# Ledger of designs, part 211: peptides against a protein of PDB entry 5KEZ

Target 1, 320 residues: chain A of PDB entry 5KEZ
Amino acid sequence: NVAIYNPFRPWWERYQPVSYKLCTRSGNEDEFRNMVTRCNNVGVRIYVDAVINHMCGNAVSAGTSSTCGSYFNPGSRDFPAVPYSGWDFNDGKCKTGSGDIENYNDATQVRDCRLTGLLDLALEKDYVRSKIAEYMNHLIDIGVAGFRLDASKHMWPGDIKAILDKLHNLNSNWFPAGSKPFIYQEVIDLGGEPIKSSDYFGNGRVTEFKYGAKLGTVIRKWNGEKMSYLKNWGEGWGFVPSDRALVFVDNHDNQRGHGAGGASILTFWDARLYKMAVGFMLAHPYGFTRVMSSYRWPRQFQNGNDVNDWVGPPNNNGVI

## One batch from the design tools (peptide; made by RFdiffusion4, then SolubleMPNN)

Design b2_p23_7_s2 (from b2_p23_7, 16 letters changed)
Fold by OpenDDE base, seed 2:
Structure b2_p23_7_s2 (fold): chain B 320 residues (1-320), chain A 23 residues (1-23)
Amino acid sequence: as target 1 above (320 residues)
Amino acid sequence: DFKLPFRDRLVGPEQGYIVEPVF
């Protein structure tokens, strides 16, 4: 991915890929292989956050300022480490003035335009699908158990399926022969937009962002909410079917105080309430549960916003 | 330099209505 130095090595630089090399400030491929092996040997499975919707931001300067030193040029859409070129992006499909998504009520913009400047991959192309599949298959062959598909809302479900159909079975050294990768898709669907979580059910599970938002409201006793109202928790609260839901109290985005769920989201900063929420989530049968493991950072609020919301995990001069 | 906004911040005021539970 790109190496960002202003701010200094933020967490979100990981979501700006320039290659599919397993070479980041967290380690190299050999170290990753070692980790996967050690984890699998004790029954801990690895799921990769796969960023396959896009490459890095269009405004990032060309060069070799990347975690593995790979050259890239966002301006010319040149990512030779893949390789991708200008033919592999949706620039010509997006009809907005900015080239970015401007209206989330326009599904075509959401899928074909850039997510806040991130170069949008042409996932309709078999070449692009194959490059992504090769990346994911490499991980599968290493021994990962599945994937979180980042920014799935911004990909056509059929394109995702086409990629998934190219995937190998899981590594038989640790998984039963014929095992398929576990897939869960990040889709922010709180209602009111044309893109629905149900559009993605055919590909795997979907993140249910209403879960943490509503649970936070209940645990905080906002708006007269009571825990007794959780009697019909799940589908009764308008959530997706349990067998399609991946549920969580917080994630790295909403842990930083804005967006889907907003202030209702419970985090480790509110330790007591957070433990209550996580405990409830783990005890309740609805959905597939995900627990956040995070870190403290020096929050600095200015005008209601944490100006240090970019801070990544503890590191030594950028190296984790 | 490019700064990536949080994904859930991309939901505008017209979007993201949380469905109320049915009691």
Scores: peptide ipSAE 0.022, ipTM 0.546, DockQ to the pose 0.029; fails the geometry check
Fold by OpenDDE base, seed 5:
Structure b2_p23_7_s2 (fold): chain B 320 residues (1-320), chain A 23 residues (1-23)
Amino acid sequence: as target 1 above (320 residues)
Amino acid sequence: DFKLPFRDRLVGPEQGYIVEPVF
């Protein structure tokens, strides 16, 4: 991914890929392979957060300022480490004036235009699908068990399916023959927009963002809500079917107030309430559970916004 | 022993849980 130095190595640089090389702030491919092996050997399975909707931001300067030193040129859509070129992006398909998503009530814009300037891959092309599949298959062959698909809302479900249909079975050194990778897709659906979580049920599980948002309101006792109202928690609250849901109390985005759920989201900053929410989540059978392991950072609020929301995890001069 | 079936792209709710470290 791109290496950003202003601000200094923010967390979000990881979501701006310039190659599919396994060479990041977290380590190199050999170290990753070693970790996966050690984890698998003790029954801990690895799921990769796969960023396949886009490459880096359109405005990032060309050069070799990346975690693996790969050259890239956003202006010319040149990513030779893949390789991608201008033919592999949706620039000509997006019809907005800016090239970015301007209206989230237009599903075509949401999927064909750039998410906040991030260069949008032409996932309709078999070439692009194949390059992504090769990346994911490399990870599968290393021994990962599945994937979180980042920004799935911004990809056409059929394109995702086409990629997933190219995936190998899991590595038979650790998994039974014929095993398939576990898939969960990040889709923000709180209602009111044309793209629905159900559009993606055919590809795997989806993130249920209503879960953390609603649980937060209950635990916080907002609007007179009570714990007793959780008797029909799950589908009874309008959530997706349990067998399609990946559930969580918070994630890295809404922990910073950016993502779905707003101020209702509980985090470790409210330790007591957070423990209550996590405890409830782990005790309740609805959905497949994800527990977050996060970190503290020096928050500085200005006009209600944390100006340090970019701060990444503890690191040694940028290296995690 | 922790067991997670991988027959398809879905996993049941009682088949375990994911810990997601944030980096």
Scores: peptide ipSAE 0.360, ipTM 0.851, DockQ to the pose 0.105; fails the geometry check
Fold by OpenDDE base, seed 1:
Structure b2_p23_7_s2 (fold): chain B 320 residues (1-320), chain A 23 residues (1-23)
Amino acid sequence: as target 1 above (320 residues)
Amino acid sequence: DFKLPFRDRLVGPEQGYIVEPVF
């Protein structure tokens, strides 16, 4: 991915790929392979946060300022380490003046235009699908169990399906022969937009963002909510079907106070209430559960906003 | 430098889902 130095190596640089090489601040490919092997050997499975909707931001300077040292040029859409060229992006398909998503009530814009400047891959092209599948298959062959598909709302479900159809079975050294990768898709659906979580049910599970938002409200006793109201928690609360739901109390985005649930989201900053929420989630049968492992950072609130919400995880691979 | 906004910023009204997913 791109190396951002202002601010200094933020968490979100990881979501701006310039190649599919496995050499990031998290480690190199050998270290990753070692981790996957060690985890699999003790029954711990690995899923990868796969950023396949886009490459890096349009405004990032060209050069070799990347975690693997690969050259890239966002201006010319040149990513030779893949390789991608200008023909592999939706620049000509997006019809907005800016090239960015301007109206989230237009499903075509949401999927064919750039997410806040992130260069949008032309997933309709078999070449692009194949390059992504090659990346994911490399991970599958290493021994990962599945994937979180980042920014799935911004990809056509059929394009996702086409990529998934190219995937190998899981590595038979650790998984039963013929096993398929575990797939869950990041789709933010709180209602009011044309794109629905149900559009993606055919590809795998979907993130249920209503879960953390509503649970936070209940545990905080906001708006007269009571724990007793959780009697029909899950589908009874209007959530997606349990077998399609990936549930969580917080994620890396909303623990920073922006978006789904807003201030209702419980995080490690609210230790007691957070433990209650996580405990409830783990005890309740609804959905596939995900527990957040995060870190503290020096929060600095200005006008109700944490100006240090960019701070990345602690790092011992070169710099903290 | 380019900064990635938080994806969770989009909020809409409550709506229901189907009981059984369609594959």
Scores: peptide ipSAE 0.022, ipTM 0.544, DockQ to the pose 0.035
Fold by OpenDDE base, seed 3:
Structure b2_p23_7_s2 (fold): chain B 320 residues (1-320), chain A 23 residues (1-23)
Amino acid sequence: as target 1 above (320 residues)
Amino acid sequence: DFKLPFRDRLVGPEQGYIVEPVF
């Protein structure tokens, strides 16, 4: 991915890929393979956050400022380490003036235009699908158990399916023969927009962001909410079917006061309430649960916003 | 100096919005 030095190695640089090389601030491919092997040998499975909707930001400077030193040029859409070129992006398909998503009530814009300037891959192309599948299959062959698909709302479900149909079975050294990768898709659907979580049920589980948002209001006792109202928690609250839901109290985005859920989201900063919410989540049968492991950073609020919300995990000169 | 804004920011109960990126 892009190596950002101003601010210094923010967490979000990981979501700006320039190649599919397993060479990042967390380590090289050999170290990753070693970790996956050691984890699998003790029954701990690895799921990769796969960034396949886009490459890096359109305004990032060309050069070799990347975690593996690969050259890239966002201006010309040149990513030779893949390789991708201008033919592999949706620039000509997006009809907005900026090239970015401008209206989230337009499903076509949401999927065909750039997410916050991130170069949008043309996932309708078999070439692009194949390059992504090769990346994911390499990970599967190493021994990962599945994937979180980042920014799934911004990809056409059919394109996702086409990629998934190219995937290998899981590595039989650790998984039963014929096992398929576990797939959960990041789709933010709190209602009010045309794109729905149900559009993606055919590909695997989806993130249920209503879960953390609503649970936060209840635990915080906002708007007169009471825990007794959780009697029909799950589908009774309008959530997706349990067998399609991946649930969580917070994620890396909304933990920072932004994203789906806003201020209602409980985090480790509110330790007591957070433990209550996580405890409830783990005790309740609804959905597949995910627990966040995060870190503290020097928060500095200005006009209600943390100016240090970019701060990445504890590191040694960028190395985690 | 690129700063990636948070995706799908939400204020209140309504579905989120995207903040314009700062480059």
Scores: peptide ipSAE 0.019, ipTM 0.544, DockQ to the pose 0.039

Design b2_p23_7_s3 (from b2_p23_7, 15 letters changed)
Fold by OpenDDE base, seed 1:
Structure b2_p23_7_s3 (fold): chain B 320 residues (1-320), chain A 23 residues (1-23)
Amino acid sequence: as target 1 above (320 residues)
Amino acid sequence: DYKLPFRDRLVGPEQGYIVEPPW
C-alpha cells in the first residue's frame, strides 16, 4: 500500500493498495506464511481483509512511496506491480463531474465512480478479475480460510461472484478437501439507499451494521429502549437473515466516533457497556459473530471530532 | 499526502441512525 507521512503512517493507508504484494507494516510474506501455519496448526483460522474494489487515491503522488517499494502512478493509472493500466479502471464509466461518487442514491455512481478519490477498478473485465483472483488464490494456497471483502457496496455483485468462481478450494493440509473460502462482504445498509444487503446474499455473508447501531441504543437506554425489546432480536428487528449476517458491536471505522451507527456504537472506550453488548452478542444465536480486537490511541477532541482518529496500531518496523 | 476521508465513506447522505424500533 501507499506510505502516507502526513499524518505519519495512519491506519487507513492500508486501504490504499498499489500492489497485491504481501509486504506491509504488518509484516512480509514469509512472516505472514509463518503466522498462518502456526495458527492453523492449533485450530485458529485466518481470514484476510481484502481490498479489491480500488487502488490508491487519485491524488497520491507518483513514485515508490509504498510499503514494498513498488512504483505506482495514480495520475496515469499505472500500477506495474500488478500490472494495471488506464484500461483497468472505471474512469470512462463514471459520469460525475468529479469522478467521485456524488450521489449515493444512484447505484451506478456508487459502483462505477471513485469512493472518496480511490481509483475504481473495472471489475467487469476478466483481466482485472483474474488478477484479483490470483492474489486471493495465493492467500488461499498459503492457508487462509476466507476473506472480508472491503467496500463490497461499491462492487457489482455479479463481478464479485465472477471473482469468487475463480477461487481455489482451501488448502487441504488444514481443511477438508473441497472446502470453500469463508466470504463476508462489507455493505453498509442502514436503509434509504438503492443498494441493499440482499443484493449480495448470493456471494456470502454480509455485514449487518444495524446490529451494532441498534444494540448500542438499547444498551445505552436511549429513547426509553429496554433489553426486553430484544425478545425478537435479529430478523424481527428487520435485520438480514441470520445465515447471511455477520454481526459485530463495533469495527475499526465506527470505533472512531462516526460513520454507520454514529454515537450509538459501543467500543472499548465504554468498557462496561461494551462488555454487556459483546456478552449479549455472543450469547444470542443471531448471525455469525465477530469480536473486535483493537488498540488505544491518544484521542484529542476538537469541536466534537477526534483529530487523532488517524493513528495506527503500534509498530516496530517503522522503516517500512 | 492524500488522506482517506473515511467519514464520507461510512456515511452516505441517506444513511443514519434508525430512530424508531421496527415495530
Scores: peptide ipSAE 0.022, ipTM 0.524, DockQ to the pose 0.030
Fold by OpenDDE base, seed 5:
Structure b2_p23_7_s3 (fold): chain B 320 residues (1-320), chain A 23 residues (1-23)
Amino acid sequence: as target 1 above (320 residues)
Amino acid sequence: DYKLPFRDRLVGPEQGYIVEPPW
């Protein structure tokens, strides 16, 4: 991915890929392979956060300032380490003046335009699908059990399906022959927008962001909400079917107070209430549960926003 | 840079496109 130095190595640089090389601040491919093997040998399965909707930001300077030293040029859409070129992006499909998503009520913009300047891959192209599948298959062959698909809302479900159809079965050294990768898709659907979580049920599970938002409201006792109202928690609250839901109290995005759930989201900063929420989640049968592990950072609020929400994990001069 | 507020805007009708699971 791109190495960003202003601000200094933010967490979100990880979501700006310039290649599919397994070479980042977290380690190299050999170290990753070693970790996967050790985990699998004791029954711990690995699921990769796969960034396949886009490459890096359009405004990033060309060069070799990346975690694996690969050259890239956002201006010319040149990513030779893949390789991608200008033919592999949706620049010509996006009709907005900025090239970015401007109207989230327009599903076509949401899927064909750039997410906050991130160069949007043309996932309709078999070439692009194949390059992504090769990346994911390499991980499957290493021994991962499945994937979180980042920014799934910004990809057409059919394009995702086409990629998934190219995937290998899981590595038979650790999984039964014929096992398929576990897929869960990040789709932010709190209602009110044209793109729905249900659009993606055919590809696997989806993130249910209503879960953390509503649970936070209840445990905080906002708007007169009571714990007794949780008697029909799950589908009774308008959530997706349990067998399609991946549920969580918080994630790395909404932990920073923005987006899906806002101030209702409980985090480790709210230690007592957070433990209550996580305890409830783990005790209740609805959905597939995910528990967050995070870190503290020096929060600095200005006009209700943390100006340090970019701060990444503890590191030594950029090395994790 | 990566701006969270832009990711949170969800507006539009249900697309209703569901595919068969790959398994």
Scores: peptide ipSAE 0.026, ipTM 0.601, DockQ to the pose 0.035; fails the geometry check
Fold by OpenDDE base, seed 4:
Parts: C-alpha cells; sequence; structure tokens
Structure b2_p23_7_s3 (fold): chain B 320 residues (1-320), chain A 23 residues (1-23)
C-alpha cells in the first residue's frame, strides 16, 4: 500500500493498495506465512481484510513511496506491480463531474465512481477479476481461512461473485478437503439508500451495522430504550437473517466517528458500557460475532471531531 | 450517514442462530 507521511503513517494508508504484494508495515510475505502457519497450528484461523474495490487515491504522488517499494502512478492509473493500467479502472464509466461518488442515492455512482478519491477498479473486466482472484488465491494457498471484503457496497454483487467463483478451496494442510473460504462483506446499510445488504447475501455474510447502532442506543438507555426490549433481538429488530449477519459492537471507522452508527456506537473509551455490549453480543445467538481489538491514541476533539482520528497503532518509526 | 428512526423494529423471530464457517 501507499506509505503516507503526512500525517505520519495513518491507519488508513493500509486501505490504499498499489500492489497485491504481501509487504506491509506488519511484515513481509515470509513473516506472514510464518504467522499463518503458527496460528493454524494452534487452531487460530486468519481472515484477511481484502481491499479489492480500488487502488490508492487519485491525488497520491507517483513514485515508489509504498510499503513494498513498488512503483505506481495514480495520474496515469499505472500500477505495474499488478499490473493495472488505465483500462482497468472505471474512469470512463463514472459520469459524475468529480469522478467521485456524489450521490449515495444513485447506486450506479456508488459502485462505478471513486470512493473518496480512491481509484475505482473495473471489476466487470475478467482481467481485473482474475488479478484479484490470483491475489486472494495466493492467500488461500498460504493458509488463510477467508476474507473480509472491504467496501463491498461499492462493488456490484455479480462482480464479487465472479471473483469468488475463481477461488481455490482452503489449504488441506489445515482445513478439510473441499472447504471454501469464509466470506463476509462490508456493506453499510442502515436503510434509506438504494443499495441493500440483501443484494450481497449470495456471496456470503454481510456486516450488520444496525446491530452496533441499535445496541448502543439500548445500552446507553437513550430515548427510553431498555434492555428488556432486546427480547426479539436480531431479525425482530429488522436486522438481516442471522445466517447472513456478521455482527459487532464497533469497528475501526465508527470507533473514530466515521461511517455508520453515529454517536450511539460504543467503544473501549466507554469501557463499562462497551463490556456490557460485547458481553451481550457474545451471549446472544444472533449472527456471527466479531470482537474489536484496538489501541489508544491521543484524541483531540475540535468542533466535535477528533483531529487525531488518523493515528495508527503503536509502532516503531512506522513499523508495526 | 443515515440515522435510524427510533424503535425501527419488526415483528420477527425471537431467537437467533449461529452458522459456522464452511470449514
Amino acid sequence: as target 1 above (320 residues)
Amino acid sequence: DYKLPFRDRLVGPEQGYIVEPPW
């Protein structure tokens, strides 16, 4: 991914890929293989956060400022380490003036235009699908158990399906023969927009963002909400079917006030309430549960926003 | 950033279930 130095190595640089090489702030491919092996050997499975909707931001300077030193040029859409070129992006397909998503009520814009300037891959192309599948298959062959698909809302479900259909079975050294990768898709659906979580049920589980938002309200006792109202928690609250839901109290985005959930989202900053929410989530049978592991940073609120929301995990001069 | 209306809930099943990963 791109190495950003202003601000200094923010967490979000990881979501701006320039290659599918397994060189990051967390280590190289050999170290990753070693980690996956060690984890699998003790029954801990690895799921990769796969960023396949886009490459880096369109405004990032060309060069070799990346975690693996790969050259890239956003201006010319040149990512030779893949390789991708201008033919592999949706620049000509997006019809907005900026090239970015301007209206989230237009499903076509949401899927064909750039998410906050991130160069949008043409996932309709078999070439692009194959390059992504190659990347994911490499990870599968290393021994990962599955994937979180980042920004799935911004990809056409059929394109995702086409990629998934190219995936190998899981590594038989650790998984039963014929096992398929576990897939869960990040789709932010709180209602009110044309893209629905149900559009993605055919590909795997979907993140249920209503879960954390509603649970936060209840635990906080906002608007007269009570724990006793959780009797029909799950589908009874308008959530997706349990077998399609991946549930969580918070994620890295809404922990920082970004994305879905708003102020109701509970985080480790509210330790007591957070533990209550996580405890309830783990005790209740609805959905597949995900527990957040995060870190502290020096929060500085200005006009209701944390100006240090970019701060990444503890590191040694950028190396994690 | 859509805000959910107060008590946006449906009549549905009172109990959930867990489906394990395909491995």
Scores: peptide ipSAE 0.022, ipTM 0.467, DockQ to the pose 0.035
Fold by OpenDDE base, seed 2:
Structure b2_p23_7_s3 (fold): chain B 320 residues (1-320), chain A 23 residues (1-23)
Amino acid sequence: as target 1 above (320 residues)
Amino acid sequence: DYKLPFRDRLVGPEQGYIVEPPW
């Protein structure tokens, strides 16, 4: 991914890829392979957060300022380490003035235009699908158990399916022969938009962002909410079917006070209430559960916003 | 350097939070 130095190595640089090389601040491919092996040997399975909707931001300077030193040029859409070129992006399909998504009520913009300036890959192309599949298959062959698909809302479900159909079975050294990778898709569906979580049920599970938001209001006792109202928790609250839901109390985005859920989201900053919410989630049968493991950072609020919301994990001069 | 506006990434500019504090 791109190496960002202003601010200094933020967490979000991870979501701006310039190659599919397994070479980042967390280590190289050999170290990753070693970690996967050690984890698998003790029954801990690895799921990779796969960023396949886009490459880096269009405004990032060209050069070799990346975690693996690969050259890239966002301006010319040149990513030779893949390789991608201008033919592999949706610039010509997006009809907005900015080239970015401007109207989330237009499904074509949501999927064909740039997400906040991130160069949008042409996933309709078999070439692009194959490059992504090769990346994911390399991970499968290393021994990962599955994937979180980042920004799935911004990809056509059929394109995702086409990629998934190219995937290998899981590594038989640790998984039963014929096992398929576990897939869960990040889809932020809060209602009111044309794109629905149900559009993606055919590909695997989807994130249910209403879960943490609604649970937060109940635990906080906001608006007269009571624990007794959780009697029909799950589908009864308008959530997706349990067998399609991946549920969580918080994630790396909304624990920073932005995005889906807002101020209702419980985090480790509210330790007592957070433990209550996580305990409830783990005890309740609805959905597949995900527990957040995060870190403290020096929060500094200015005008209601944390100016240090960019801070990534503890590191030594950018190396994690 | 480019900074990802993660709030806009999540909900879009025309969307709001599911629930805001009652104050």
Scores: peptide ipSAE 0.024, ipTM 0.561, DockQ to the pose 0.031; fails the geometry check

